Peptides against a protein of PDB entry 4M9S. Designs and how they scored, part 100

Target 1, 135 residues: chain A of PDB entry 4M9S
Amino acid sequence: SRGLVGVECITPYSYKSLAMALQRCVEVLSDEDRSALAFAVVMPPGVDIPVKLWSCVIPVDICSNEEEQLDDEVADRLKRLSKRGALLSGKRMPVLTFKIDHIIHMFLKHVVDAQTIANGISILEQRLLEIGNNN

## One batch from the design tools (peptide; made by RFdiffusion4, then SolubleMPNN)

Design b1_p25_1_s1 (from b1_p25_1, 14 letters changed)
Fold by OpenDDE base, seed 3:
Structure b1_p25_1_s1 (fold): chain B 135 residues (1-135), chain A 25 residues (1-25)
Amino acid sequence: as target 1 above (135 residues)
Amino acid sequence: EEEKEKEIVKKALEGLRKSLEKLKS
């Protein structure tokens, strides 16, 4: 078990300037990748989250219903995001995980619409129940 | 490795629970 404590984020950038830079990064994303990024707001910042859990909230439109294929598609999207302005940070070992930075998360909380956040939370809660039942 | 993965998932779930509580408040 790991206890999470709130971490203060220190940045040399003003919120406005950082937001502008991030907005530029978001604008060049595909619709699918931008959607994936939006749902990243439901994840705890600064935590390495396994792809399995990301797949609980990231919408996948074109893919087989096989869980492995869904995870692969999600992983591909997250990998692309990790290459765009460090929107995410990926780690391959010991398991493939992705982490959202506190600054990026703060940005998303301001720009992602409330309905998307609510939907993400609802979806994640439902999937977590399912995972709990399978364990 | 499977056990390690389970541990990582468990830790992540703990974080998710706390995060969701904050988002819902």
Scores: peptide ipSAE 0.399, ipTM 0.882, DockQ to the pose 0.034
Fold by OpenDDE base, seed 4:
Structure b1_p25_1_s1 (fold): chain B 135 residues (1-135), chain A 25 residues (1-25)
Amino acid sequence: as target 1 above (135 residues)
Amino acid sequence: EEEKEKEIVKKALEGLRKSLEKLKS
């Protein structure tokens, strides 16, 4: 699966130490968590996004097709990411949300495969259209 | 709780649509 490449990437950051820290965090992730992180690039930085919307773009391969179970699996992945290098910030109240910071988002834009970004956008647009029609 | 979630989702959707347009550019 395409997503975050494990190859050294040129950092646009002035602070090389931060880029190195982020790269280290990415390298130690499981394949599933790394994939989830890759698709976080399609989310707007600095915005608390509910898990329901995260589940529109984060691929889940192992759990049931039931939407409720999908959300739980996605939430677990995002929780793990939030505990590693502050890749994401989670809030439990009033509803479970996750946020990607601007600096992390900028990092992802440079290291995530372009095709992965394009696919994520396409998938999200489709899902958002479906949700919008049901509301 | 469900109503609150619906409201949050609705607001988030609006933001996402705008952000996606920027990301495509």
Scores: peptide ipSAE 0.405, ipTM 0.885, DockQ to the pose 0.031
Fold by OpenDDE base, seed 5:
Structure b1_p25_1_s1 (fold): chain B 135 residues (1-135), chain A 25 residues (1-25)
Amino acid sequence: as target 1 above (135 residues)
Amino acid sequence: EEEKEKEIVKKALEGLRKSLEKLKS
């Protein structure tokens, strides 16, 4: 699977049950959704993040560079993640946002490979600079 | 609506900055 370590990792959880449940949720995801979930690790936990910002880190291979199409595709992936094991929490008002919970974020921090995290950070920083300069 | 979105983005960016620093450590 892209972006995630295939082997069991040591988690800070007192009980392995939560980690096992999350692992099962990850295993049933498509490769694309699993990749999106991996990059969610760079987002701050407990914060409602607009789709626009998610689109800065979620890798999209199919859609055009048009913002509307990009946001729609990213939103679709995030919606699927929100429906599977409550990996994300979506809100529609006042704008469409998604939030990663602290416990999920902690899990991802341990199971996502270091290179993916580094890449996500680099990409996000670059995109944020571009957004800042264009506004 | 735009103002609300801007505020949400602002808060998100603040969180991102803090989170990124932790991930870099």
Scores: peptide ipSAE 0.406, ipTM 0.886, DockQ to the pose 0.032
Fold by OpenDDE base, seed 1:
Structure b1_p25_1_s1 (fold): chain B 135 residues (1-135), chain A 25 residues (1-25)
Amino acid sequence: as target 1 above (135 residues)
Amino acid sequence: EEEKEKEIVKKALEGLRKSLEKLKS
């Protein structure tokens, strides 16, 4: 199941000023965008990840099962995150990708629940196996 | 263009594998 999850903003993050700024950014997000941000913790920091791979972990509750529509919905969420305190960095060419910075990733590791991380890993592993078998 | 896309996907997959192993440990 790909359900929505919340992000708790209480963190022992060493950079207090940055942590406070990030916390404020997270608190004003919609539930669906905050859920997407939570699952971003399973992505490798500093790597441009194609939207197709993001769609393997980002939960979409109300959308068609069509692959193109799913990717578009995921892309929209990631775009909103990139505009909110630069939580992600988007790149349009040559293909649409998004990247999480090391600092943001480190922040998420402190605030995202362990069960959420475990669920994200499980979902991603399952989807990667499917992609690998279909190639 | 196709080769560039393949390279991006390849790098992403390699990064994902490494990241997942770190998160599991």
Scores: peptide ipSAE 0.405, ipTM 0.885, DockQ to the pose 0.030

Design b1_p25_1_s2 (from b1_p25_1, 11 letters changed)
Fold by OpenDDE base, seed 4:
Structure b1_p25_1_s2 (fold): chain B 135 residues (1-135), chain A 25 residues (1-25)
Amino acid sequence: as target 1 above (135 residues)
Amino acid sequence: EEEERRKLVEQALEGLKKSLEELKK
């Protein structure tokens, strides 16, 4: 499988009105969706990232090791996040991509556990090296 | 779609690497 397995994060955080609203949105997410959101912190804000790259870091525990199934599961999670308070912005054409905005990313940097961030970075870097070598 | 996906991946790779380095700080 790709990404981290069984990682949950997003600690309670309240600072500004916007942060409070975001925190409420996070609290109603499923564990899987909340985990996916946490790992979005490793992505650069304002950039349309293809699902293939998201699948390198988003944890998927249920699906088989088949890449196509993993990508589909990741896409479903990201789609749900995009529908909840616009936590992400999805783009279907020309290919399916998702983007985290700067405000959400800044929020995540403050509320996501440092170890989760570090692990996400490490795994993503490893996967990117593999992808880069195959290109 | 596959070709476009590959292009987007390639374009994102360098940006991601730089972003990750900044996030490590």
Scores: peptide ipSAE 0.320, ipTM 0.862, DockQ to the pose 0.034
Fold by OpenDDE base, seed 2:
Structure b1_p25_1_s2 (fold): chain B 135 residues (1-135), chain A 25 residues (1-25)
Amino acid sequence: as target 1 above (135 residues)
Amino acid sequence: EEEERRKLVEQALEGLKKSLEELKK
């Protein structure tokens, strides 16, 4: 199922036009990109997050067993999102990172399905534990 | 680059943990 609600929902934004604009941006995304955006809600806003951590939560169809290729696929999705308005901000140096802004994050918290949020949290927590244990 | 990536990951971990806890409530 889609991680985002299909209908416009109430948001804390004072200006309805902003919420509507964001909703429209989400609606025109591909299913894959929209899914990636939905899971972005579990990331802390305003923080440059390395692609490695994004890959822990964003689902990718298995095209290769190499972790590097998985990161590349995730990076491609995030790059597309970064080109859609202000959904994400990317940095290439020193390493490739992506950041979700507070406004977008707040929007996502209201429109992303509760189950998707819960799943994303669980997945990320599990992956972080694995990373920590392998450190 | 790998070392820099690792450093950034480590720096992000604490923030992630805090944010996840906030999302749960």
Scores: peptide ipSAE 0.324, ipTM 0.864, DockQ to the pose 0.032; fails the geometry check
Fold by OpenDDE base, seed 3:
Structure b1_p25_1_s2 (fold): chain B 135 residues (1-135), chain A 25 residues (1-25)
Amino acid sequence: as target 1 above (135 residues)
Amino acid sequence: EEEERRKLVEQALEGLKKSLEELKK
């Protein structure tokens, strides 16, 4: 599917129809990709976020603890999401980043479990502290 | 690219901190 660009909801009905379309996209995702999408809710919408920061919240089950390997695995998941109904927007220059649109972010805030959101925030805060200490 | 990456990360971190505070409310 081609990416969603400049999509806005101007009526409650428009939002409902868009939500239904997004829900269909979510339903066909793998468990891992769906989980990654859920944690995208903690990111600020409309901002190009480097993969390094995405890796702070995206859970990776089976891989080395090496940061570069984690980033690569996370990048692959985010790339798949960007190609599936434009759930994310990827940018390769100057560095690889991904962005969540406002409308999709709003959708996620509605459908993602509150505990998942809380956990994502907690994890991100912890990782940011670690990054700050290592820089 | 490394310098540009650092700059983007630093800028994003500042934005994230603000966004997290809003999301926690």
Scores: peptide ipSAE 0.320, ipTM 0.861, DockQ to the pose 0.032
Fold by OpenDDE base, seed 5:
Structure b1_p25_1_s2 (fold): chain B 135 residues (1-135), chain A 25 residues (1-25)
Amino acid sequence: as target 1 above (135 residues)
Amino acid sequence: EEEERRKLVEQALEGLKKSLEELKK
């Protein structure tokens, strides 16, 4: 929840009702799910991203660092987000992926804390380098 | 499934790097 704490919904949306609806949707999330949503801002909108890449940036506190367990926990969070409004879109075939919509992404860019965005980018870049070296 | 996942990851990597650079601006 750190990434969204204390930030008011200020968006360039022409429709105030949409911004308000999104804000209400965020407010009813659990702390864990809200944190996951905040870090979704670092993902490119409109792209189906495999769970493995989501797991590089979504913070997990209790789960072990085992890849399978991490992916499962991240997938569960993303699944919950996909069931709440249109925050994410899940796809099961050929592999499980999740996509953030452009509208949601624009919303997040304006309401997520700047430090959270910067940290998310840094973490993801580091993890991507590690993945690249293993190939 | 594992091979498909690997391919999708590889395809997404370049796009992610580009999008991250844009997000930094």
Scores: peptide ipSAE 0.323, ipTM 0.864, DockQ to the pose 0.032

Design b1_p25_1_s3 (from b1_p25_1, 10 letters changed)
Fold by OpenDDE base, seed 2:
Structure b1_p25_1_s3 (fold): chain B 135 residues (1-135), chain A 25 residues (1-25)
Amino acid sequence: as target 1 above (135 residues)
Amino acid sequence: EKEEEEKLVQRALEGLDESLKKLKE
């Protein structure tokens, strides 16, 4: 299995204006989708990130060991998040990518606990090293 | 397509280094 066991954003929170609206959006997500969103905080905002890199940090608990199937599961979660307004922006061609906006990223930095952020960074760095060593 | 993916991966990694540094602060 790749990624971490599901860790959700810290909820509930009280914010004003856009932050409050985003918090409400997070609260209605499934546990799996909310966990995926939490780990999105480790990605650089404003950058089109291929699913391959997302799969390094998005938790997948129950899935086949096949790489393609893991990526498909991650892609499905990210697609659902992209349907929730400004949470993520998806691009299908030429390569399937997802991008987190600066505003959303800033929001996540406040609602995702420090340990989750640290764990996400650690697992991402580890996966990148593994990929690099296998190439 | 794989080549395009690799290009996007490299571009993402460039931004990732700086962003991760900021997150660790």
Scores: peptide ipSAE 0.483, ipTM 0.905, DockQ to the pose 0.033
Fold by OpenDDE base, seed 3:
Structure b1_p25_1_s3 (fold): chain B 135 residues (1-135), chain A 25 residues (1-25)
Amino acid sequence: as target 1 above (135 residues)
Amino acid sequence: EKEEEEKLVQRALEGLDESLKKLKE
Protein backbone atom coordinates (compact mmCIF):
# COMPACT_ATOMS: atom_id res chain seq x y z
CA SER B 1 0.00 0.00 0.00
CA ARG B 2 1.33 3.42 -0.98
CA GLY B 3 1.08 5.77 1.96
CA LEU B 4 1.77 9.50 1.83
CA VAL B 5 2.74 9.64 5.49
CA GLY B 6 6.24 10.77 4.63
CA VAL B 7 5.24 13.42 2.13
CA GLU B 8 5.98 16.93 3.29
CA CYS B 9 4.67 20.01 1.58
CA ILE B 10 7.54 22.42 1.16
CA THR B 11 5.78 25.20 -0.72
CA PRO B 12 2.24 26.49 -1.09
CA TYR B 13 2.48 25.66 -4.76
CA SER B 14 3.11 22.04 -3.95
CA TYR B 15 -0.09 22.04 -1.98
CA LYS B 16 -2.04 23.54 -4.85
CA SER B 17 -0.69 21.00 -7.25
CA LEU B 18 -1.54 18.18 -4.90
CA ALA B 19 -4.99 19.60 -4.34
CA MET B 20 -5.59 19.68 -8.07
CA ALA B 21 -4.51 16.09 -8.42
CA LEU B 22 -6.74 15.03 -5.56
CA GLN B 23 -9.64 16.96 -7.00
CA ARG B 24 -9.29 15.03 -10.23
CA CYS B 25 -9.34 11.78 -8.31
CA VAL B 26 -12.48 12.84 -6.49
CA GLU B 27 -14.25 13.86 -9.69
CA VAL B 28 -14.02 10.39 -11.21
CA LEU B 29 -15.53 8.68 -8.16
CA SER B 30 -19.11 7.49 -8.06
CA ASP B 31 -21.51 9.50 -5.95
CA GLU B 32 -21.49 6.80 -3.28
CA ASP B 33 -17.73 6.58 -3.09
CA ARG B 34 -17.39 10.35 -3.09
CA SER B 35 -19.82 10.55 -0.21
CA ALA B 36 -17.85 7.94 1.69
CA LEU B 37 -14.67 9.89 1.13
CA ALA B 38 -16.30 13.07 2.38
CA PHE B 39 -17.26 11.46 5.66
CA ALA B 40 -13.72 10.20 6.12
CA VAL B 41 -12.91 13.73 7.27
CA VAL B 42 -14.33 12.93 10.70
CA MET B 43 -11.74 10.23 11.29
CA PRO B 44 -8.38 10.93 12.92
CA PRO B 45 -5.60 10.97 10.35
CA GLY B 46 -2.75 8.51 10.60
CA VAL B 47 -4.73 5.97 12.60
CA ASP B 48 -5.60 2.45 11.48
CA ILE B 49 -9.34 2.38 11.94
CA PRO B 50 -11.31 -0.89 11.93
CA VAL B 51 -14.22 -1.18 9.52
CA LYS B 52 -16.57 -1.32 12.48
CA LEU B 53 -15.91 2.34 13.22
CA TRP B 54 -16.01 3.34 9.57
CA SER B 55 -19.46 1.80 9.35
CA CYS B 56 -20.62 4.31 11.94
CA VAL B 57 -20.18 7.24 9.55
CA ILE B 58 -20.24 5.85 6.00
CA PRO B 59 -23.78 6.07 4.65
CA VAL B 60 -25.20 2.84 3.25
CA ASP B 61 -28.51 2.96 1.43
CA ILE B 62 -29.08 -0.54 0.07
CA CYS B 63 -28.04 -3.00 2.76
CA SER B 64 -30.25 -4.85 5.20
CA ASN B 65 -30.23 -4.16 8.92
CA GLU B 66 -27.64 -6.84 9.52
CA GLU B 67 -24.51 -5.25 10.90
CA GLU B 68 -22.24 -7.74 9.20
CA GLN B 69 -23.65 -6.92 5.80
CA LEU B 70 -23.27 -3.23 6.46
CA ASP B 71 -19.64 -3.72 7.36
CA ASP B 72 -19.03 -5.63 4.16
CA GLU B 73 -20.55 -2.91 2.04
CA VAL B 74 -18.56 -0.25 3.83
CA ALA B 75 -15.41 -2.28 3.41
CA ASP B 76 -16.02 -2.54 -0.32
CA ARG B 77 -16.35 1.21 -0.64
CA LEU B 78 -13.24 1.84 1.37
CA LYS B 79 -11.35 -0.71 -0.71
CA ARG B 80 -12.31 1.15 -3.87
CA LEU B 81 -11.12 4.39 -2.34
CA SER B 82 -7.83 2.80 -1.38
CA LYS B 83 -7.28 1.89 -5.02
CA ARG B 84 -7.67 5.50 -6.11
CA GLY B 85 -4.26 6.97 -5.54
CA ALA B 86 -3.53 7.51 -1.87
CA LEU B 87 -7.00 8.43 -0.71
CA LEU B 88 -6.96 5.66 1.88
CA SER B 89 -4.54 2.99 2.98
CA GLY B 90 -5.95 -0.43 3.68
CA LYS B 91 -4.46 -3.08 5.90
CA ARG B 92 -5.89 -6.59 5.87
CA MET B 93 -3.96 -8.27 8.65
CA PRO B 94 -4.39 -8.85 11.49
CA VAL B 95 -7.61 -6.83 11.31
CA LEU B 96 -9.06 -5.11 8.27
CA THR B 97 -8.45 -1.41 8.81
CA PHE B 98 -8.30 1.74 6.76
CA LYS B 99 -6.27 4.86 7.40
CA ILE B 100 -6.54 8.37 6.08
CA ASP B 101 -3.26 10.21 5.63
CA HIS B 102 -2.69 13.63 7.10
CA ILE B 103 -2.39 15.28 3.70
CA ILE B 104 -5.66 13.78 2.48
CA HIS B 105 -7.37 14.72 5.70
CA MET B 106 -6.16 18.28 5.35
CA PHE B 107 -7.48 18.35 1.82
CA LEU B 108 -10.89 17.09 2.91
CA LYS B 109 -11.13 19.67 5.67
CA HIS B 110 -10.93 22.36 3.00
CA VAL B 111 -13.22 20.87 0.36
CA VAL B 112 -15.92 19.09 2.36
CA ASP B 113 -18.79 21.40 3.26
CA ALA B 114 -19.37 22.29 6.88
CA GLN B 115 -22.80 20.68 6.97
CA THR B 116 -21.42 17.33 5.86
CA ILE B 117 -18.75 17.50 8.53
CA ALA B 118 -21.31 18.37 11.16
CA ASN B 119 -23.58 15.56 10.03
CA GLY B 120 -20.73 13.11 10.07
CA ILE B 121 -19.80 14.03 13.60
CA SER B 122 -23.40 13.80 14.74
CA ILE B 123 -23.93 10.42 13.12
CA LEU B 124 -20.70 9.05 14.51
CA GLU B 125 -21.46 10.20 18.03
CA GLN B 126 -24.93 8.74 17.82
CA ARG B 127 -23.71 5.39 16.54
CA LEU B 128 -21.05 5.19 19.21
CA LEU B 129 -23.67 5.71 21.87
CA GLU B 130 -25.80 2.99 20.35
CA ILE B 131 -22.89 0.59 20.25
CA GLY B 132 -22.10 1.40 23.84
CA ASN B 133 -25.66 0.73 24.89
CA ASN B 134 -25.78 -2.57 23.07
CA ASN B 135 -22.62 -3.84 24.72
CA GLU A 1 -8.41 -11.39 16.35
CA LYS A 2 -11.42 -10.10 18.22
CA GLU A 3 -9.20 -8.89 21.01
CA GLU A 4 -6.91 -7.21 18.53
CA GLU A 5 -9.88 -5.54 16.89
CA GLU A 6 -11.04 -4.20 20.22
CA LYS A 7 -7.60 -2.84 20.89
CA LEU A 8 -7.58 -1.07 17.55
CA VAL A 9 -11.04 0.31 18.19
CA GLN A 10 -9.89 1.71 21.50
CA ARG A 11 -6.86 3.36 19.93
CA ALA A 12 -9.03 4.83 17.21
CA LEU A 13 -11.46 6.21 19.77
CA GLU A 14 -8.65 7.93 21.60
CA GLY A 15 -7.53 9.63 18.42
CA LEU A 16 -11.09 10.41 17.48
CA ASP A 17 -11.63 12.41 20.64
CA GLU A 18 -8.86 14.82 19.72
CA SER A 19 -9.88 14.96 16.09
CA LEU A 20 -13.49 15.77 16.87
CA LYS A 21 -12.45 18.57 19.18
CA LYS A 22 -10.45 20.14 16.38
CA LEU A 23 -13.27 19.75 13.87
CA LYS A 24 -15.69 21.47 16.22
CA GLU A 25 -13.47 24.55 16.59
Scores: peptide ipSAE 0.486, ipTM 0.905, DockQ to the pose 0.034
Fold by OpenDDE base, seed 1:
Structure b1_p25_1_s3 (fold): chain B 135 residues (1-135), chain A 25 residues (1-25)
Amino acid sequence: as target 1 above (135 residues)
Amino acid sequence: EKEEEEKLVQRALEGLDESLKKLKE
């Protein structure tokens, strides 16, 4: 289905009510999942993004440095977010991807602090350079 | 499947360029 993307043409009242609902969803997240959601703001909205690319920006503290374990841990976090309302949309086939819709992205731009956004961009750009150099 | 993943990554990177530009403004 269209999810929240279908509600992009909203009234100010609709946005306010939706924002309140989203805020409550965010508040009940674990610190770990909330952090992952915050960094999702750097991703382009409306695009199915493979886990490999998500792993470039989602922080993981405990898993080993093995790429497979990193991707699995990131995927687990994103799966939890996708199960909590419409925070993310997951697609398993043909490739595991996650997408942030425009409404959620717009919400995050207002609630995520500027420093976190800047850090996320910096981290992502650094990781992309590393991947590019290894190809 | 690997080829499909690569295609999806490339598509995401194209969108990312524009998104990052907007976030930096």
Scores: peptide ipSAE 0.487, ipTM 0.905, DockQ to the pose 0.034
Fold by OpenDDE base, seed 4:
Structure b1_p25_1_s3 (fold): chain B 135 residues (1-135), chain A 25 residues (1-25)
Amino acid sequence: as target 1 above (135 residues)
Amino acid sequence: EKEEEEKLVQRALEGLDESLKKLKE
């Protein structure tokens, strides 16, 4: 998948152009993929995040409650996002991971509403506690 | 593979803690 250089905003024009491109990418997404992208804002930028952790924040309401199926559905959404512009960067080996770049993360912080961010954080923290207790 | 995944999870969790603090402020 195509990555994004962390320091893209060389000029104000470059920033505006990037923002416009990102907005276009977001507009053509399905509702479920756009929702997944919104919740990606809670992840630390520049870090390869395993699908297991992504599944803690990406909302999935169609698949079964089985963890394996959840991960597969989440992975599919993230894969689609990674094919849209430079929204995410996926890596298959040695473990399937996805990474959000700093510039994309900064964009999301400005366009995703505060309540969604707060909800995402809350959900993630709850799921992490559950994982920690089950290990 | 499971061992590598666990390593990546732990690394991600370290970064996550810091980022979540920033998002809450």
Scores: peptide ipSAE 0.486, ipTM 0.906, DockQ to the pose 0.034

Design b1_p25_1_s4 (from b1_p25_1, 15 letters changed)
Fold by OpenDDE base, seed 4:
Structure b1_p25_1_s4 (fold): chain B 135 residues (1-135), chain A 25 residues (1-25)
Amino acid sequence: as target 1 above (135 residues)
Amino acid sequence: SEEERQKIVQQALEGLDKSLQALKE
């Protein structure tokens, strides 16, 4: 559960201003929200992702095992991230979704620890299989 | 609607497959 904790902002961006702004946004996040942001790197940029799928990768520490409650907690975290400007874009209709843009995704790809990315992929793949088998 | 939800989920899953493959390489 390393996420973005203690990770130095290293980006290939030509304009340091954007990277610095993003770094500042990350620094003021809670540990839980920062972790959620880190795992957002496994999501496809530019795609509206339903909360249900976000819940497959976003770690939830203090919550009931009930699916509905898990989704609500994840939604709250993603909502907070969406309020931090360019981090995420939320859409309520027709279904509650969140989207990461390409610029933010590129930023995360360079600053998120490789092990965190690998773990996120593994967890997501496993849970997607479970969803597929239950449908 | 349920149909809209299913459509959005399907589109998301298609995007995920491509993204995950790219991240693994």
Scores: peptide ipSAE 0.422, ipTM 0.896, DockQ to the pose 0.031
Fold by OpenDDE base, seed 3:
Structure b1_p25_1_s4 (fold): chain B 135 residues (1-135), chain A 25 residues (1-25)
Amino acid sequence: as target 1 above (135 residues)
Amino acid sequence: SEEERQKIVQQALEGLDKSLQALKE
């Protein structure tokens, strides 16, 4: 079980309405931004996650293999998501972080396919090991 | 501050561990 308990929808009507609104938001995203949102499902809801950790799971195909460019590209995607119906919540200070809400996370669990979730977990675990080995 | 940055990273890592464990169940 997760260590943090979040607020859940208490009415079927509210849940359905929210799901419909979120689906509309997802449909207008670019393929890249939609992919980034999908992988947000592996992040713990309600926690401010530094961009460095987001970059472990967000796919980037456009920029070079430089770490700085990777983080910038990831940050740009997450910033766009934060401007889309509060899909994410960004915080600039003291460190640039992004947080997924419990409600959004629950939505993603229902719409993101199992294979994507499994891949995201595997990639994240691998990258975390690499970070640990470099220390 | 550096101290605050480290705190944020540590909290994130702790959250990740719990979340990943839950997703594997």
Scores: peptide ipSAE 0.417, ipTM 0.892, DockQ to the pose 0.032
Fold by OpenDDE base, seed 1:
Structure b1_p25_1_s4 (fold): chain B 135 residues (1-135), chain A 25 residues (1-25)
Amino acid sequence: as target 1 above (135 residues)
Amino acid sequence: SEEERQKIVQQALEGLDKSLQALKE
């Protein structure tokens, strides 16, 4: 969201302070929202990503496998993240998209487990291939 | 509207390709 957009680290101390604040935000998230945030690390920072593409990597455990319900559930999680510590920036028009900030992305690269990152990349690549084949 | 949607998707896909390559390194 607007709160972290354009924020640049000028000093190591500023970065440390920001990282500590972000860590506190992450710690109070639900397991589902924290998982969604972790997988957000595979998204390119500063790019408006449609919900459809987010749904390729965000895991959803308890819902219908129908695309409509899946997208709605993913959107709800991303909306919560956007409201919690400005972890994401959402746009409703013309298409519902969410964007991860560069600072948040750098933070995630350092705190998200390497295996989670690797899995996220693999899942996303697989789903994108499937989408391409179905069109 | 449809054209704008396609543009947004295309930009996202281009960004994804670059990001995924960077994360693999």
Scores: peptide ipSAE 0.423, ipTM 0.896, DockQ to the pose 0.032
Fold by OpenDDE base, seed 2:
Formats: C-alpha cells, sequence, structure tokens
Structure b1_p25_1_s4 (fold): chain B 135 residues (1-135), chain A 25 residues (1-25)
C-alpha cells in the first residue's frame, strides 16, 4: 500500500487549487518517496527534525548493516522531497534537518490512511524507546 | 557545535511528544 488515498482525495482545504497542486505533487513521486512523505505525517509540523529521527519512521527495504548508510539513504529521499516545492524544507547546517510545514502536515493527516498513521506512530515510539535505552 | 546539535535534538523530541499525543486522539 502507498499509504495515501487515491487521486480524488478529500482535503480540509478551502482552496481547491492548493489541494489539487499537492495531489499532483504526490502523484508524480516514486513509490519510495511517496512512502517517505506519508510517514512524515507523524512528525511535528514546523520543527527542524534531524535525519536520525526521520530514519526512525521512514521505511527502508534495502540497507546495509551500517547506521550511517541508513541515514544517508533516508537523507537522499528527504532531499528529493525538499526539491518538490513546499513538501519539505531542509537545512544542512549546523546539522542536517528537515521540516514539514503545517499546511502540508494538515494535508497528510487527511490523505494518509489511518493504518499508516498508526503504524508510523508505533514504529517511531518503538525506535525512540530503543534509542533512549541505549543512552 | 555539539551544544547546538543537542539543542536541535531536544527541540525535536519535545515537539514529537506533543505531536504524537495529538495524533493518537
Amino acid sequence: as target 1 above (135 residues)
Amino acid sequence: SEEERQKIVQQALEGLDKSLQALKE
């Protein structure tokens, strides 16, 4: 599952043009990038999130045993998303972070299926717990 | 700097706690 509702998504936006533009942006994404975007819904809007935390929720099917490579792959996906208009905003310094805007986040809350949201929350909570226990 | 890195992480974690709680409701 792509985790997103089909082309004719119901959005809370009053402006049909904005909703349609966002839908078009989602439709042209690769499956991997679309999945990454879907799971971005679990992130707090307006907050610069380090790549390490993004890697806790973004699914990666093929990765090496090296944590660094996992982060790099996640970063690449997020970088591609950041090039798609207002989907994400990236900062390289002082550390690599990505931020989702409130408007995009609100859009995702309504177009990402409930199961994907629930799974994303569960996965993130589990990974955060693991990180906390290792500190 | 390390301090700046820690600050960014802390801010992110604080935001996550609030956001996750809101999404569960």
Scores: peptide ipSAE 0.422, ipTM 0.895, DockQ to the pose 0.030

Design b1_p25_2_s1 (from b1_p25_2, 12 letters changed)
Fold by OpenDDE base, seed 3:
Structure b1_p25_2_s1 (fold): chain B 135 residues (1-135), chain A 25 residues (1-25)
Amino acid sequence: as target 1 above (135 residues)
Amino acid sequence: SLKELEQALERTRKLLAEAVAKAAA
């Protein structure tokens, strides 16, 4: 899906109705997919983010020393989210990326708990600095 | 708070842009 490019809520009523629809979509997700969606709030909306960077903040239950396994699990979760109510937009070429739309991001900013947001931001900043130093 | 989140996102934009560029290269 290409997402909701250029679409904006122009009234409080429209936003409220859309939020209720999104809440229904979130409620039917598995616990692990809902958790992944929550951490998407720390990503800038409208930007194609490579899976490698998503893996910096998406929690994975699989304990493995193989980096490829972690990226694959993250990719699978993001793919499922992209197929559920256009929560994310995926692009396969040239590199697998996922993007969160402004509307979805605005919704998450209001419903995700403060502790999750704080943890996600802290982890993302730390991992980005590490990547920059390990190039 | 919402304001704090928006400020934090702005601080990470530069680092993200650099990381995305490197990942795409």
Scores: peptide ipSAE 0.318, ipTM 0.837, DockQ to the pose 0.036
Fold by OpenDDE base, seed 1:
Structure b1_p25_2_s1 (fold): chain B 135 residues (1-135), chain A 25 residues (1-25)
Amino acid sequence: as target 1 above (135 residues)
Amino acid sequence: SLKELEQALERTRKLLAEAVAKAAA
C-alpha cells in the first residue's frame, strides 16, 4: 500500500528573520501536520503535485486500505498546511494539487531530520516506480 | 546531508514528472 507509518518530526533549529517566523509556525502545528510538512521536503519546489503523489510520502494512519480514504486524509492535512501561514499552495482545479514554494522548501531542507528526508525520498521513488509499472 | 538530498531529488525528478503527467491525464 501507499504511504508511510506516521513519523513525528520536531525541529529544534533556530533561525533569523523569515526562517524564525517559519519555525514558529511549524512549532505550533500538531504532530501529524508537522510530520506531513516534514515529508513535503521530498517534493520539488514550485511544482503542482497531485494528492495521489503526496499520499506516497505523507505519513497516514488509516483503518482502511482504500486509496480514496488515504487521499482524503492526506488532502485534509495538506489543506490545513496551506491555510497555516501558507506553508503550501493548494489548487482545486483542474485537479486537486499542492505545491511547496522555494522558500519553504529551502527552510525544510535545513530543519528536517536527515533520516526522515532519506526515507521519504526512498519511499517516493519506490512508489513512483510501482505506479509506473502499473500504467 | 543537504548535498545528498539535492542529488536524490534530482534523481527522482524525471520519474516524478512522468507520474505527475499521468496523474493529470
Scores: peptide ipSAE 0.321, ipTM 0.840, DockQ to the pose 0.035
Fold by OpenDDE base, seed 4:
Structure b1_p25_2_s1 (fold): chain B 135 residues (1-135), chain A 25 residues (1-25)
Amino acid sequence: as target 1 above (135 residues)
Amino acid sequence: SLKELEQALERTRKLLAEAVAKAAA
């Protein structure tokens, strides 16, 4: 399946223990949360991104096609991820946003399969264009 | 602004796309 690759890889981390800790953290996630985390790699690190934009790339398999419900489901997943320490940081004000840390982003860039990254980028680009054209 | 965010995302996407392309080559 698409998402995170379970194969051991060389990371740019100076300390192997950090990479190992992150790998273990990812392994205990549910499949859907792990998938959401994988697609977070297409987001710029250190930026507070509104849920609306997260919903452009976070896959939702079992949910209503209504936009409002989609955003809520995405938000719930991101909230769960934000409870996993450094994985994501949530902010409720002024609007609900989530941010991926530079270290986590760097980790994901190496462990998420290339096809998932490519697809995520493509999807994000397309949907951003649609949003832009509608505004 | 939304535009500024989109620009930031574009920068990230370009970097990732290049990395993927290099890995696939």
Scores: peptide ipSAE 0.209, ipTM 0.707, DockQ to the pose 0.028
Fold by OpenDDE base, seed 2:
Structure b1_p25_2_s1 (fold): chain B 135 residues (1-135), chain A 25 residues (1-25)
Amino acid sequence: as target 1 above (135 residues)
Amino acid sequence: SLKELEQALERTRKLLAEAVAKAAA
């Protein structure tokens, strides 16, 4: 399946250990949460991103077409990821946001399928432009 | 490639910053 690929590390011990831990975390995720994590790579690390913008790239194919419901579903996935510690960090106030750490982002850059990354970036750019035009 | 990804991310930064600002307003 597309998304995250297995990790092989040729790095210092500290990074290797971290990569191994992250790989294990990825392996135990559900398919939908793993997919959400994969697409997090298109976000800039260290930036608190509102859920609305996360919804531009997090794939959701089951919920209704209502924006609020879409955002809620995305938020739920991101919340689950944040419970895995370093995968994501969430803030509730003043607006619900999530942030990917630099280390996690670096990990994802190397393990996420290249086509997934490319598609995610393309989708993000398109939807950001649409938001800019409509708001 | 990794370089291509980094370049693409840089290209999206401005648009994202604008969107973040609007979403926070």
Scores: peptide ipSAE 0.319, ipTM 0.838, DockQ to the pose 0.034

